# Peptides against a protein of PDB entry 3B8E: the designs that were tried, part 125

Target 1, 230 residues: chain A of PDB entry 3B8E
Amino acid sequence: PFLIFIIANIPLPLGTVTILCIDLGTDMVPAISLAYEQAESDIMKRQPRNPKTDKLVNEQLISMAYGQIGMIQALGGFFTYFVILAENGFLPIHLLGLRVNWDDRWINDVEDSYGQQWTYEQRKIVEFTCHTPFFVTIVVVQWADLVICKTRRNSVFQQGMKNKILIFGLFEETALAAFLSYCPGMGVALRMYPLKPTWWFCAFPYSLLIFVYDEVRKLIIRRRPGGWVE

## One batch from the design tools (peptide; made by RFdiffusion4, then SolubleMPNN)

Design b1_p20_1_s4 (from b1_p20_1, 16 letters changed)
Fold by OpenDDE base, seed 4:
Structure b1_p20_1_s4 (fold): chain B 230 residues (1-230), chain A 20 residues (1-20)
Amino acid sequence: as target 1 above (230 residues)
Amino acid sequence: KEKEIKEKRKKLAEELLKLL
């Protein structure tokens, strides 16, 4: 999020405090839940043929898979951001380079894509309106990420969701997201304005995309053992 | 519900601006 904010000079899609809530609040419990995940029986039964080379290749492939999933997560968050801004009159193309004028408190006539002038106050309301749904989108996409990370080769449909700790982590993240979105005072404390329940569904296409991506990846691994995707 | 959310956002924005 922050890299695109710098490169594109767009209005800030996610506040620093909200980023910290993602990194410290939503990622910790999942990471712990994955550490207690029962390894796939097939992973534990297969010793690496070469402990040095196969470990290095495996670490690279895991890193690549997480990098690709992380890109899909970021796309999901940015999609939600662009949809909200577009609904408020700011098309994605118009946001490019707008940051300087957007953050200037002395400019009260920033035009949207339709020629409507926005005061500094109005712009900040819209910006802070994006923080909550961006956060929630990341959490909803992380549900898919957590579920797919449970398995390396097997389909989620084959192994099932037997880990109670993972299920607990999913509920904890959801409860945290709901708390931050709807608790009184969060708008003042965290600059996270109340979220319409409909915005929870904005992330679902991206969660589905992650599931489809991972199932296809796993299918390729199963059909081509020792391929570049393994 | 949309009207209530909009009013709540407006009030929160006004409170935030008083802090800025």
Scores: peptide ipSAE 0.000, ipTM 0.305, DockQ to the pose 0.036
Fold by OpenDDE base, seed 5:
Structure b1_p20_1_s4 (fold): chain B 230 residues (1-230), chain A 20 residues (1-20)
Amino acid sequence: as target 1 above (230 residues)
Amino acid sequence: KEKEIKEKRKKLAEELLKLL
C-alpha cells in the first residue's frame, strides 16, 4: 500500500497507525494459528527425502503464495479506497499526482473531478474516512486467507473448520476491526472515521477470489504432485 | 469562527458517513 502511495502520488489510503494495528493486532494470532497447524501437518508428514532441498522449495512456494495473496489483499483495499473517493467526487485518474496539493494545508480550493472545491479539512475527512474501510477490507480478505492456509493440499471443504485457534483468530481480528471502526474517538486518536456496515461487503469479492484461487491451486497440486505450483 | 468551523466539519463528516 505505502509503495503505491509514493509511486502514484495519491492521497494516503492507509494510515501508519492502521498499518500497525494490522501487523500487531490482526496478523499475530492468525500467524500463530498457522504455525501450529503447519507444525501438526509437518509432524504427520514423512520426513522429506532430501531435507535441505525439499524444505527450501516448500518455503519458497509458501512465500510466493503468501506474496500473491498479499497483493490481492492490497488490490481489495485500493478498490475500496477508489470507490469511496469516486463517490466523493475524486475519480481515480484525478487522484494521480494530487497528493502534493491534497496534503498542503494552505491550499483550500483543491478541485475534484467535477470542479467542486475542497478545503484542507474536507479533504482530510475524506482521506481518514478511507483509512477505516481499507483496514476492514484487509481484515475481511484475511478471513479467506486464514481459512485457506489451514490446508496445504486439501480443500477447505474436505478438512473443515477444525482448528479452534483459527476460529478464535478470526473472531479476534473481526472484534478488533469493529472496535477500531466504531469506537468513539477513533477518528481523533487513530484517524479512522466510522464506516457504514455495508462497506464490509465490498471486500467479499476479493475474499472469494482468494478462496477460488487457492482451491484451484490446491486442485492442481493434488492432480500434479511435484509441479511448479507446489 | 472556531464554532462555525467545528459545525461545518461535523456536518461534512455526517454527509460523508451517509455516502459510505
Scores: peptide ipSAE 0.013, ipTM 0.344, DockQ to the pose 0.059; fails the geometry check
Fold by OpenDDE base, seed 2:
Structure b1_p20_1_s4 (fold): chain B 230 residues (1-230), chain A 20 residues (1-20)
Amino acid sequence: as target 1 above (230 residues)
Amino acid sequence: KEKEIKEKRKKLAEELLKLL
């Protein structure tokens, strides 16, 4: 998010504090959960495969999958951001280069895509209204990621939700998202204004996309062991 | 070289992910 903010000179889609909450609060428990689940799955799968080659391949796969999932998460966040701004009159193309005027406190007549003028205060309200949905989008997409990481080859439907740590992680990140979204004072403290419950659903297509992507990946791995997808 | 490129790509992806 921050790179696109700098390169495109768009209004800030996600605050620095919110990024820290994702990295330290939302990502840490899932990462721990995944580490435990990988350890359990690796213990169960250890036929004595050549430990050097199989570990390297698995680490590469996990790294590529994580990188791809992270890109999809970012795309989901940006989608939610652009939808909110578009609903408020700012089309994505109009946001390009707008940052300079957007962040200027002395410019109170920034025009949207429809010629409506926005005061600095109004613009900042809209900006901070984007931070919370972006965060929630990441959390909802992470649900799919956590569910995906349960299995390297098996469908989620085959392994089920047996990992209690994963279930706890899902609950914790959801509770954190709800807390940050609806707790009084978060708008001032974190620049995260309250989220309408409807915005939780904006992330669902991306969660579904990740889920489908992984199920397809797993299906390919099952059908073609040792293929390039591994 | 491929391992180094992969590790550099991994680091770059991780850095990009941190920036995203």
Scores: peptide ipSAE 0.000, ipTM 0.182, DockQ to the pose 0.017; fails the geometry check
Fold by OpenDDE base, seed 1:
Structure b1_p20_1_s4 (fold): chain B 230 residues (1-230), chain A 20 residues (1-20)
Amino acid sequence: as target 1 above (230 residues)
Amino acid sequence: KEKEIKEKRKKLAEELLKLL
């Protein structure tokens, strides 16, 4: 997310405070929950055929898969960002290179894609309005990510949701997202303005996409053990 | 669309003022 902000010179889609909330609030409890996750029975039973090569290949493939999931998460957040800005008159093409003028306090006549002028304060309200739905999008997509991390080969439908710690982590991150999105004063403290409940649903297609991607991946691994997808 | 955008801006500003 932050790299695209720098490269494209677009208005900041995800604030630094929001990033910290993801890292410390949203990712930490799930990471702890995964440390206590009961290892998948097939993972634990599988001795590496070659402890040196099979471990390295597996770690690389895991890293690539998680990298792809992280990219899908970012795309979901950016989609929500672009939709909100487009609904407020800023088309995606118009956002390219706009950051310099957007962040300038002395420019109060930044035009949108329809020729409407925006004050600095109005622009910052719209920017901070994007931070919350971006965060919520990440949380909703992380539901799928955490669920898929529970298993390497088995479907979630086969193993089920037995880990109470993982379920607690999902509840905690969702409660945190709701708190940050709707608690008074969060706009001032965290630059996270209230989110319309309808925006929570904008993340669901991406959550579903990750879920489908992982189920397909696991299906391929089950059908072709030792393939490049494992 | 311009009217809708203006109304959305006004609403966002009002929501911000309620948070302050």
Scores: peptide ipSAE 0.014, ipTM 0.395, DockQ to the pose 0.058; fails the geometry check

Design b1_p20_2_s1 (from b1_p20_2, 10 letters changed)
Fold by OpenDDE base, seed 4:
Structure b1_p20_2_s1 (fold): chain B 230 residues (1-230), chain A 20 residues (1-20)
Amino acid sequence: as target 1 above (230 residues)
Amino acid sequence: EEKLKKIREKLEKLLKKLEE
């Protein structure tokens, strides 16, 4: 998100506070929960990793985490961001290069895509209105990400949802997201304005996409072991 | 609200320190 903010010079899609809430709040418990996941049924049939040749973090893992799943997550967040800004009169094309003027306190006549002028205060309200839905979108997408991370090869349907700690993690991150989004004073304290409940659903297609994509990937791995997709 | 503003200011200062 921050990279696109810099490259495209768009208004800040996700605040630093919201990023910290993701990294330290909503992502920590789910990540820990994976340590309690049951081994895949075929794990003992696999050859052990060669510690001299096989890196724990290889190019394939980086490609999957950042190049595939991470990109889908980012797309989900940005989709929500662009929808909110478009609903407030700022079309995506108009946002390109707008950051400099957007963040300037002395410019109170920034025009939207429809010629409406926005004061600095109004712009910041809209910006902060985007932060919470972006955050929530990431959390919703993280549900799918967490579930797909349960297994490397087996389908989630084969593995099942027996990890109670993982289930707890899903509820915890959701509850935390709801708390941060709707608790009185969070708009002042964290610049996280309350969002309409409908915004939670904006992320669902992306969560589904991640899930389907990973299940298809795993299916390919099972059918063609030793492929580049593994 | 005033207490929340103070908390925000403290958090912002902390964030600035973390960004340095």
Scores: peptide ipSAE 0.013, ipTM 0.342, DockQ to the pose 0.019
Fold by OpenDDE base, seed 1:
Structure b1_p20_2_s1 (fold): chain B 230 residues (1-230), chain A 20 residues (1-20)
Amino acid sequence: as target 1 above (230 residues)
Amino acid sequence: EEKLKKIREKLEKLLKKLEE
Protein backbone atom coordinates (compact mmCIF):
# COMPACT_ATOMS: atom_id res chain seq x y z
CA PRO B 1 0.00 0.00 0.00
CA PHE B 2 2.73 2.47 0.87
CA LEU B 3 4.58 1.76 -2.38
CA ILE B 4 1.49 2.64 -4.43
CA PHE B 5 1.05 5.75 -2.30
CA ILE B 6 4.55 6.89 -3.27
CA ILE B 7 4.50 5.79 -6.92
CA ALA B 8 1.02 7.01 -7.83
CA ASN B 9 1.11 10.05 -5.51
CA ILE B 10 -2.36 9.30 -4.17
CA PRO B 11 -3.73 10.27 -0.75
CA LEU B 12 -2.44 7.93 1.97
CA PRO B 13 -4.64 4.81 1.97
CA LEU B 14 -3.26 3.32 5.19
CA GLY B 15 -1.64 5.30 7.98
CA THR B 16 1.51 4.31 9.83
CA VAL B 17 -0.40 3.94 13.09
CA THR B 18 -2.83 1.61 11.39
CA ILE B 19 0.04 -0.47 10.01
CA LEU B 20 1.43 -0.83 13.52
CA CYS B 21 -1.97 -1.93 14.75
CA ILE B 22 -1.85 -4.70 12.15
CA ASP B 23 1.73 -5.75 12.84
CA LEU B 24 1.63 -5.57 16.64
CA GLY B 25 -2.05 -6.15 17.28
CA THR B 26 -3.91 -8.30 14.80
CA ASP B 27 -1.04 -10.34 13.35
CA MET B 28 0.89 -11.49 16.43
CA VAL B 29 -1.59 -13.85 18.06
CA PRO B 30 -2.63 -15.51 14.79
CA ALA B 31 1.02 -15.94 13.79
CA ILE B 32 1.89 -17.53 17.14
CA SER B 33 -1.11 -19.82 16.78
CA LEU B 34 0.45 -21.41 13.68
CA ALA B 35 3.25 -22.77 15.86
CA TYR B 36 0.65 -25.02 17.49
CA GLU B 37 -0.84 -26.29 14.22
CA GLN B 38 -0.95 -30.04 13.75
CA ALA B 39 1.31 -31.57 11.14
CA GLU B 40 -0.18 -32.44 7.79
CA SER B 41 -1.33 -36.05 7.53
CA ASP B 42 1.20 -36.78 4.77
CA ILE B 43 4.19 -34.92 6.26
CA MET B 44 6.03 -38.14 7.12
CA LYS B 45 5.67 -39.33 3.51
CA ARG B 46 7.69 -36.39 2.21
CA GLN B 47 11.40 -36.64 1.67
CA PRO B 48 13.54 -34.69 4.10
CA ARG B 49 14.86 -31.36 2.90
CA ASN B 50 18.38 -31.47 1.55
CA PRO B 51 20.16 -28.76 3.57
CA LYS B 52 22.76 -28.27 0.83
CA THR B 53 20.39 -27.72 -2.11
CA ASP B 54 16.96 -26.91 -0.71
CA LYS B 55 16.49 -23.44 0.71
CA LEU B 56 14.09 -23.03 3.60
CA VAL B 57 12.60 -20.04 1.78
CA ASN B 58 12.63 -20.60 -1.96
CA GLU B 59 11.66 -18.37 -4.86
CA GLN B 60 8.34 -20.15 -5.26
CA LEU B 61 7.38 -19.48 -1.65
CA ILE B 62 8.36 -15.82 -1.95
CA SER B 63 6.41 -15.50 -5.21
CA MET B 64 3.31 -17.04 -3.65
CA ALA B 65 3.46 -15.18 -0.35
CA TYR B 66 4.42 -11.72 -1.54
CA GLY B 67 3.70 -11.73 -5.26
CA GLN B 68 0.28 -13.36 -5.40
CA ILE B 69 -1.46 -13.59 -2.02
CA GLY B 70 -0.03 -10.29 -0.84
CA MET B 71 -1.18 -8.57 -4.03
CA ILE B 72 -4.71 -9.91 -3.62
CA GLN B 73 -4.74 -8.57 -0.06
CA ALA B 74 -3.57 -5.17 -1.24
CA LEU B 75 -6.15 -5.11 -4.03
CA GLY B 76 -8.90 -5.69 -1.49
CA GLY B 77 -7.74 -2.76 0.59
CA PHE B 78 -7.36 -0.48 -2.41
CA PHE B 79 -10.76 -1.44 -3.73
CA THR B 80 -12.33 -0.27 -0.49
CA TYR B 81 -10.20 2.87 -0.55
CA PHE B 82 -11.20 3.81 -4.10
CA VAL B 83 -14.88 3.13 -3.47
CA ILE B 84 -14.95 5.39 -0.41
CA LEU B 85 -13.16 8.18 -2.22
CA ALA B 86 -15.39 7.79 -5.26
CA GLU B 87 -18.48 8.05 -3.04
CA ASN B 88 -17.03 11.29 -1.74
CA GLY B 89 -16.49 12.68 -5.23
CA PHE B 90 -12.90 11.60 -5.93
CA LEU B 91 -12.68 9.19 -8.84
CA PRO B 92 -9.57 6.97 -9.04
CA ILE B 93 -8.13 8.78 -12.07
CA HIS B 94 -8.45 12.11 -10.29
CA LEU B 95 -6.45 10.79 -7.32
CA LEU B 96 -3.32 10.24 -9.41
CA GLY B 97 -0.82 12.94 -8.54
CA LEU B 98 -3.22 14.59 -6.09
CA ARG B 99 -1.18 13.82 -2.93
CA VAL B 100 0.96 16.95 -3.05
CA ASN B 101 -2.06 19.23 -3.08
CA TRP B 102 -4.01 16.92 -0.78
CA ASP B 103 -1.42 17.13 1.98
CA ASP B 104 -0.84 20.88 1.63
CA ARG B 105 -2.50 22.73 4.51
CA TRP B 106 -2.47 26.00 2.61
CA ILE B 107 -4.56 24.67 -0.28
CA ASN B 108 -8.19 24.73 0.83
CA ASP B 109 -9.81 24.55 -2.59
CA VAL B 110 -8.81 21.13 -3.91
CA GLU B 111 -11.45 20.15 -6.42
CA ASP B 112 -13.00 16.71 -6.64
CA SER B 113 -14.07 15.03 -9.88
CA TYR B 114 -17.31 17.03 -9.86
CA GLY B 115 -15.80 20.45 -9.23
CA GLN B 116 -16.59 20.61 -5.52
CA GLN B 117 -13.90 22.28 -3.44
CA TRP B 118 -12.53 20.58 -0.33
CA THR B 119 -10.76 22.21 2.59
CA TYR B 120 -7.70 20.61 4.16
CA GLU B 121 -9.72 19.50 7.18
CA GLN B 122 -12.42 17.95 5.02
CA ARG B 123 -9.82 16.08 2.96
CA LYS B 124 -8.14 14.70 6.07
CA ILE B 125 -11.45 13.49 7.44
CA VAL B 126 -12.07 11.59 4.21
CA GLU B 127 -8.51 10.23 4.23
CA PHE B 128 -8.80 8.99 7.81
CA THR B 129 -12.21 7.57 6.98
CA CYS B 130 -10.42 5.36 4.43
CA HIS B 131 -7.81 4.07 6.91
CA THR B 132 -10.24 2.10 9.07
CA PRO B 133 -12.01 0.26 6.22
CA PHE B 134 -8.63 -0.53 4.67
CA PHE B 135 -7.47 -1.95 8.00
CA VAL B 136 -10.64 -3.99 8.42
CA THR B 137 -10.28 -5.29 4.87
CA ILE B 138 -6.79 -6.53 5.70
CA VAL B 139 -8.07 -8.28 8.84
CA VAL B 140 -10.89 -9.99 6.94
CA VAL B 141 -8.50 -11.12 4.22
CA GLN B 142 -6.11 -12.35 6.93
CA TRP B 143 -8.80 -14.80 8.03
CA ALA B 144 -8.35 -16.62 4.75
CA ASP B 145 -4.58 -16.15 4.80
CA LEU B 146 -4.27 -17.65 8.28
CA VAL B 147 -6.47 -20.60 7.36
CA ILE B 148 -4.58 -21.36 4.13
CA CYS B 149 -1.24 -21.19 5.97
CA LYS B 150 -2.26 -24.24 8.02
CA THR B 151 -1.13 -26.55 5.23
CA ARG B 152 1.06 -26.61 2.13
CA ARG B 153 -0.61 -29.47 0.29
CA ASN B 154 -3.69 -30.70 2.10
CA SER B 155 -7.01 -28.95 1.72
CA VAL B 156 -8.32 -27.10 4.75
CA PHE B 157 -11.23 -29.51 4.63
CA GLN B 158 -8.80 -32.40 4.99
CA GLN B 159 -6.76 -30.78 7.76
CA GLY B 160 -9.76 -29.40 9.63
CA MET B 161 -9.98 -26.60 12.19
CA LYS B 162 -8.79 -28.43 15.30
CA ASN B 163 -6.28 -25.83 16.48
CA LYS B 164 -8.16 -24.00 19.23
CA ILE B 165 -5.40 -21.41 19.54
CA LEU B 166 -5.79 -20.53 15.86
CA ILE B 167 -9.55 -20.19 16.30
CA PHE B 168 -8.94 -17.96 19.31
CA GLY B 169 -6.54 -15.90 17.19
CA LEU B 170 -9.23 -15.33 14.55
CA PHE B 171 -11.65 -14.11 17.19
CA GLU B 172 -9.01 -11.99 18.90
CA GLU B 173 -7.94 -10.18 15.73
CA THR B 174 -11.58 -9.60 14.78
CA ALA B 175 -12.45 -8.31 18.24
CA LEU B 176 -9.41 -6.05 18.21
CA ALA B 177 -10.34 -4.77 14.76
CA ALA B 178 -13.86 -4.01 15.95
CA PHE B 179 -12.54 -2.32 19.09
CA LEU B 180 -10.12 -0.13 17.14
CA SER B 181 -12.84 0.71 14.61
CA TYR B 182 -15.70 1.58 16.95
CA CYS B 183 -14.31 2.46 20.37
CA PRO B 184 -14.88 6.13 21.20
CA GLY B 185 -11.74 8.20 20.98
CA MET B 186 -9.95 6.00 18.43
CA GLY B 187 -10.39 8.74 15.84
CA VAL B 188 -8.40 11.10 18.05
CA ALA B 189 -5.89 8.58 19.38
CA LEU B 190 -5.21 6.50 16.26
CA ARG B 191 -6.85 8.49 13.43
CA MET B 192 -9.20 5.56 12.94
CA TYR B 193 -12.66 6.88 12.28
CA PRO B 194 -15.61 4.52 12.65
CA LEU B 195 -16.84 2.76 9.53
CA LYS B 196 -20.23 1.62 8.38
CA PRO B 197 -20.77 -2.06 9.20
CA THR B 198 -21.43 -2.71 5.50
CA TRP B 199 -17.75 -2.05 4.74
CA TRP B 200 -16.82 -5.31 6.45
CA PHE B 201 -18.53 -7.16 3.62
CA CYS B 202 -16.46 -5.41 0.95
CA ALA B 203 -13.51 -7.59 1.95
CA PHE B 204 -15.35 -10.91 1.76
CA PRO B 205 -14.97 -11.43 -2.01
CA TYR B 206 -11.21 -11.03 -1.66
CA SER B 207 -11.06 -13.35 1.33
CA LEU B 208 -13.02 -15.92 -0.65
CA LEU B 209 -10.79 -15.36 -3.68
CA ILE B 210 -7.66 -16.10 -1.63
CA PHE B 211 -9.25 -19.19 -0.15
CA VAL B 212 -10.40 -20.54 -3.53
CA TYR B 213 -7.09 -19.66 -5.13
CA ASP B 214 -5.13 -21.53 -2.48
CA GLU B 215 -7.42 -24.56 -2.55
CA VAL B 216 -7.01 -24.73 -6.33
CA ARG B 217 -3.24 -24.31 -5.97
CA LYS B 218 -3.08 -27.10 -3.40
CA LEU B 219 -5.22 -29.30 -5.62
CA ILE B 220 -2.78 -28.75 -8.49
CA ILE B 221 0.17 -29.54 -6.19
CA ARG B 222 -1.48 -32.79 -5.09
CA ARG B 223 -2.12 -33.80 -8.69
CA ARG B 224 1.21 -32.57 -10.08
CA PRO B 225 3.93 -32.73 -7.43
CA GLY B 226 7.02 -30.63 -8.13
CA GLY B 227 5.20 -28.10 -10.28
CA TRP B 228 6.04 -24.41 -10.47
CA VAL B 229 3.05 -23.56 -8.22
CA GLU B 230 4.51 -25.40 -5.22
CA GLU A 1 -10.20 13.53 24.75
CA GLU A 2 -7.18 15.34 26.12
CA LYS A 3 -5.77 12.11 27.48
CA LEU A 4 -6.31 10.46 24.12
CA LYS A 5 -4.59 13.36 22.41
CA LYS A 6 -1.58 12.93 24.69
CA ILE A 7 -1.48 9.23 23.92
CA ARG A 8 -1.57 10.04 20.22
CA GLU A 9 1.28 12.49 20.56
CA LYS A 10 3.38 9.93 22.40
CA LEU A 11 2.59 7.31 19.81
CA GLU A 12 3.47 9.66 16.95
CA LYS A 13 6.78 10.46 18.60
CA LEU A 14 7.52 6.78 18.95
CA LEU A 15 6.59 6.18 15.33
CA LYS A 16 8.90 8.94 14.16
CA LYS A 17 11.73 7.40 16.14
CA LEU A 18 11.04 4.02 14.59
CA GLU A 19 11.00 5.49 11.09
CA GLU A 20 14.45 7.05 11.63
Scores: peptide ipSAE 0.000, ipTM 0.313, DockQ to the pose 0.019
Fold by OpenDDE base, seed 5:
Structure b1_p20_2_s1 (fold): chain B 230 residues (1-230), chain A 20 residues (1-20)
Amino acid sequence: as target 1 above (230 residues)
Amino acid sequence: EEKLKKIREKLEKLLKKLEE
């Protein structure tokens, strides 16, 4: 998000506070829950990793985490961001290069795509209104991320959802996201303004996309071991 | 609102320290 913010000079899509809430709040318990996941059925049939040649963190893992899955997460967040701004009169093309004037407190006549003028206060309200839905989108997509991380090769349907700690983690991160989104005063304290409940559903297609993508990937690995997708 | 404003200010100070 910050790279696009800098390169495109768009209004800030995700605040530092929301990032901290993701890293420290909604991501820790789910990540810890994976330590309690049942081993895959074929783990003892695989050869042990060679510590001299095989890295624990390989290019495939980095590509999956940051290049593929992370990109889909970012696309989901940005989609939500652009839709909200478009509903408020700012089309995506108009946002390019707008940051300089957007962040200037002395400019109170920034025009939207329809010629409506926006004060600094009004602009900051709509900006902070984008932060919460972006955050929620990430959390909803993290549901899929957590579920797909249960296994390396086996389908989630083969592994099942027996890890009670993982299930607890999903509820915990969701409850925390709801608390941060809807608790009175969060707009003042954390600059997280409440969002319409319908915005939670905007992330579901991306969550489903991640799940389907990873299941297809795992299916390919099972049918053709030794491929570049492993 | 004043209490929430103070909380925000404390959080912003903490964030600045973490960015150092």
Scores: peptide ipSAE 0.000, ipTM 0.314, DockQ to the pose 0.018
Fold by OpenDDE base, seed 2:
Structure b1_p20_2_s1 (fold): chain B 230 residues (1-230), chain A 20 residues (1-20)
Amino acid sequence: as target 1 above (230 residues)
Amino acid sequence: EEKLKKIREKLEKLLKKLEE
C-alpha cells in the first residue's frame, strides 16, 4: 500500500500506525495459532524433505504467500479505498497525482471529480475514513488466509476446524478489529475513524476468492502431485 | 482529545525512527 501511495501519488490509503496494528495486533496471534494445527492425514506418506536440496521455504511458497495471496489482499484493501473515495466524489483516475495538493494544508480548494471544493480538514476526514475500512478489509481477508494456511495439500473440509487456538485467534483478531474501529478516541489516537458496519462486507468477495483459489490449488495438487502449483 | 493528539504525535515520531 505504501509503495502504491508513493508511485501513484494518491492520498494515503493506510497509515503506518494502522499497519502496525495489523502486523502486531491482528496477525501475530492467528499466526501463532498455526503451530497448534494438527498434522495433515497424509503427512506420514510423504517423503522426508532433503535438507540439502529442499529449502524449507521454496520459491513456489514465496510466490504463493507474498505474490498471489498478498496481491489479492492488497486489491481488496484498495477496492475498499477507491469505493469510499468515489462515494465522496473522488474517482480513482482523479486521485492519481493528487497527493501533493491533498496533503498541503494551505490548499483549501482541492476539487473532486465533480468540481466540488474540499478544505484540508474535509480531505483529512475522508482520508482517515478510508484507513479503518482498509484495515477491516485486511482482517476479513486474513480470515481466509489463516484458514487456508492450515494445510498444504488437504482441503479445509478434510482437515476440519478442530484447532481451538486457531478459532480463538479468529475471534481475537475480529474483536481487536472491532475495538480499534469503534472504540471512542481511536479517530484521534490512531487516525481510524469509525466505519459503518456495512463496510465489513466489502471484503467478503476477496476473502471468498482467496478461499476458493486455495481450495482449487489444493485440489490440483492432490490430482497432480509434483506439479508447479505445489 | 488534545491529550490523545499529543500521544499520537509521539507515536508517529517513534514509528518514523523505527522505519529508518
Scores: peptide ipSAE 0.006, ipTM 0.308, DockQ to the pose 0.019

Design b1_p20_2_s2 (from b1_p20_2, 12 letters changed)
Fold by OpenDDE base, seed 1:
Structure b1_p20_2_s2 (fold): chain B 230 residues (1-230), chain A 20 residues (1-20)
Amino acid sequence: as target 1 above (230 residues)
Amino acid sequence: EERKEKIKKKLEKLLKELEE
């Protein structure tokens, strides 16, 4: 998200505080929960990696984690961001290069796509209104990401949801996201303004996409071991 | 126009919250 903010010169889609809330809040407990996941049923049938030749983190894993899943997560957040800004009069094309004027507090007449002028304060309210839905989108997509991380080859339907700590992590991150989104004073303290409950559903297609994509990937790996998707 | 008015009211509310 921050890279697109710099490259496209768009208004900030996700604030630094919200990033910290993800990294230190919603991600920690779920990540720790994976340490308690049960081994895959076929893990003992796999040959151990050669520590001299086989990297723990290989190019395929990096491509999958950052290049595929991470990009789908980012697209979900940006979709929500662009929809909110478009509903407020700022079409995606108009946002390109707008950051400089958007962040300038001395410019109080920035025009939207319909010729409406926006003060600095009004623009910042709209910007901060985007941060919370973006954050919530990441949390909802992270549900699928956490679930798919349970296994490397087996379907989630084969592995099941037996890890109670992981289930607790999903509830904890969701409860924390709801707290940060709706607790009074969070707008002042964290610049996280309340969102309409309907915005939670905007992330669901992307969560489902990640889940389906990974299940298809795992199916391919099971049918064609040693493929480029592994 | 109705959407614009709803947005305006929301912005006014949020501005008030920022001033507190």
Scores: peptide ipSAE 0.006, ipTM 0.333, DockQ to the pose 0.042
Fold by OpenDDE base, seed 5:
Formats: structure tokens, sequence, C-alpha cells
Structure b1_p20_2_s2 (fold): chain B 230 residues (1-230), chain A 20 residues (1-20)
């Protein structure tokens, strides 16, 4: 998100505070919960990793985490961002290069895609209105990301949802996201304005996409061991 | 839609001011 903010010179899509809430708040307990996941049913049929030749973190894992799943997460967040700004009169094409004027406190006549002028205060309200839905979109996508991380090869349907700590983590991150989004004073304290409940559903297609993508990936691995997907 | 109406009202006002 921050790289696109710099390269495209768009208004800030995700605030520093919201990033911290993701990294320290909503992602921590779910990540810890994976340490308590049961071994896959076929784990004893696999050869032990050779610690001298086999890297714990390989290029395939990095490609999956950052190049595939991370890109789908980013697309979900940016989709939410562009929809909110479009609803507020700023079409995606008009946002390119707008950051300089957007962040200038002395410019109170920034025009939207429809010729409406926006004061600095109005622009900042719209910007901060994007932060919370972007954050919630990431949390909703993290549900799928956490679930797919339960296994490397087996389907989630084969593994099941028996990890009570993981289930607790899903509820905790959701409850924390709701708290940060709707608690009075969060708009002032964290610049996280309340969002309409409908914004929670905007991320569901992306969560489903991640889940389906990973299940298809795992299916390919099971049918064709030693492929580039492994 | 509400924004379209606000913009329309503003444009109508500006057009009236230009015709005066």
Amino acid sequence: as target 1 above (230 residues)
Amino acid sequence: EERKEKIKKKLEKLLKELEE
C-alpha cells in the first residue's frame, strides 16, 4: 500500500496506525495459533527436511506469501479504497498525482472528478474514512489466509477446524477489528472513522478467491508431486 | 445521487449568476 502511495502519488490509502493495528493487533494471535496446529495426516510419510540443503523459507514460499496471496490482499484493500473515493467523487484516474495538492493545507479548492471543490478538512475526512474499511478488508482476507496456512499439502477439508486456539484467534482479530472500527473516540485517537457494516462484505470475494486458489494449488501438489507449485 | 443533485443545484446557481 505504501509503495503505491509513493509511486502513484495518490492520497494515503492506509494509515500508519492502521498498519500497526494489523501487524501487532489482528495478526499476532492468529499467527501464534498456527504453532498449535495438528500435524498433517501424511506428515510421517514425508522424508525429513535436510537442514543442510533444504531451506526453511524457500523461493516458492516467498512467491506464495508475497507474490500471490499478498497481491490478492493488496488488491482487496485497494478495491475498497477506490470504491470509497469514487463514492466521494474521486475516480481512480483522477487520484493519480493528486497527493501533492491533497496533502497541502493551504489548498482548499481541490476538484474532484465532477468539478466539486474540497477543503483540506473535507479531504482528510475522506482519507481517514478510507483507512478503516481498508483495515477491515485486510482482516477479512486474513481469515482465509490463516485457514489456508493450516496445511501445506492437505486440503483444509481434510485437516478440519479442530485447532481451538486458531478459532479463538479468528474471533479475537474480528472482535478487535470491530472494537477499533466502532468504539467511540477512535476517529480522534486513531483516525479510524466508523464504517458501514456493508464494508465487511466487500472483502469476501477476495477471501473466497484466496481460499479457492490455495485449495487448487494444494490439489495440484497432491496430484503432481515435485511441480513448481510445491 | 444526492451528490449529483447537489452538483446540479450548484451548477444551476452558477448559471443563474452568469446570466445576471
Scores: peptide ipSAE 0.016, ipTM 0.426, DockQ to the pose 0.081; fails the geometry check
Fold by OpenDDE base, seed 3:
Structure b1_p20_2_s2 (fold): chain B 230 residues (1-230), chain A 20 residues (1-20)
Amino acid sequence: as target 1 above (230 residues)
Amino acid sequence: EERKEKIKKKLEKLLKELEE
């Protein structure tokens, strides 16, 4: 999100503080929970990793994490961002290059796509209105990401949801997201304005997409062992 | 001043649309 903010010169889609809340709050407990996951049923049939030749983090893992799942997650967040700004009169094309004027306190007549002028204060309200839904979208997508990370090859339906710490992590990140979204004063403290409950559901298609995508990927791996998808 | 005039024109247009 921050890279696109710089490169495309769009209004800030996700605040630095909200990024820290993701990294330190919503991601930490779920990530730790994966260490307590039960081994896959076929793990003892796999040869031990050679620490000299086999990288722990390989190109396939980077491609999966950043190139596939991370991109779907980012698309979900940006979709929510563009919808909110469009509802407020700023079409996606109009946002390109707008950051310089958007962040200028002395420009109080930034025009939207419909020729409406926006004061600095009004623009910042709209910007901060985007931060919370973007954050919540990431959390909702992380549910699917966490669940798919339970296994490399087996379906989630084969592995089951027996890891109580993982279940706790899902509740913890959801509770934290709800707290940050609805607690009074968060708008001032974190620049996260209150979220309409309907925005939680906007992320569900992306979570489902990630889940289905990974289940299909795992199915392909099971049917064609040793493929490039593995 | 030009901004005020643009805002005024827009307000006048919106008022006209509300009266129709």
Scores: peptide ipSAE 0.017, ipTM 0.380, DockQ to the pose 0.060; fails the geometry check
Fold by OpenDDE base, seed 2:
Structure b1_p20_2_s2 (fold): chain B 230 residues (1-230), chain A 20 residues (1-20)
Amino acid sequence: as target 1 above (230 residues)
Amino acid sequence: EERKEKIKKKLEKLLKELEE
């Protein structure tokens, strides 16, 4: 998000404090919960990893975790961001290069895509209105990410949801997201204004996409072991 | 709970550092 902010010169989609809340608040506890996941049923049928040749984290796993899933998460966040700004009169194409004028407190006549002028205060309200839904979108997408990370090969339906700590982690991150989104004073403290409950649903297509994508990937791995998809 | 409290304290510290 921050790289796109710099490159495209768009209004800040996600504040640094909000990023820290994701990394430290909503990601850490769920990630730790994976340490308590039950081993896959077929683990004893796999050949042991050769520690001299096989890296613990291979390029394929890095590409999946940081490349593909991370890109889908980012796309989900940006989708929510662009929808909110478009509903407030700022079409995506108009946001390109707008940051300089957007962040200038002395410019109180920034025009939207429809010629409406926006004061600095009004622009900052809209910007901070984007932070919370972007954050919530990431959390909702992380539900799918956490669930798919339970296994490397087996379907989630084969593995099941037996890890009570993981289930607790999902509730905890959701409760934390709700707290940060709706607790009085969070707008001032974290620049996260309260969101309408409907914005939680904007992330669902992306969560579903990640889930379906990973289930298809795992299905391919089961059918063609040793393929490039593993 | 202890982990949550450690995370909370870390967040509070980072918030203070961002306000300076």
Scores: peptide ipSAE 0.000, ipTM 0.131, DockQ to the pose 0.015

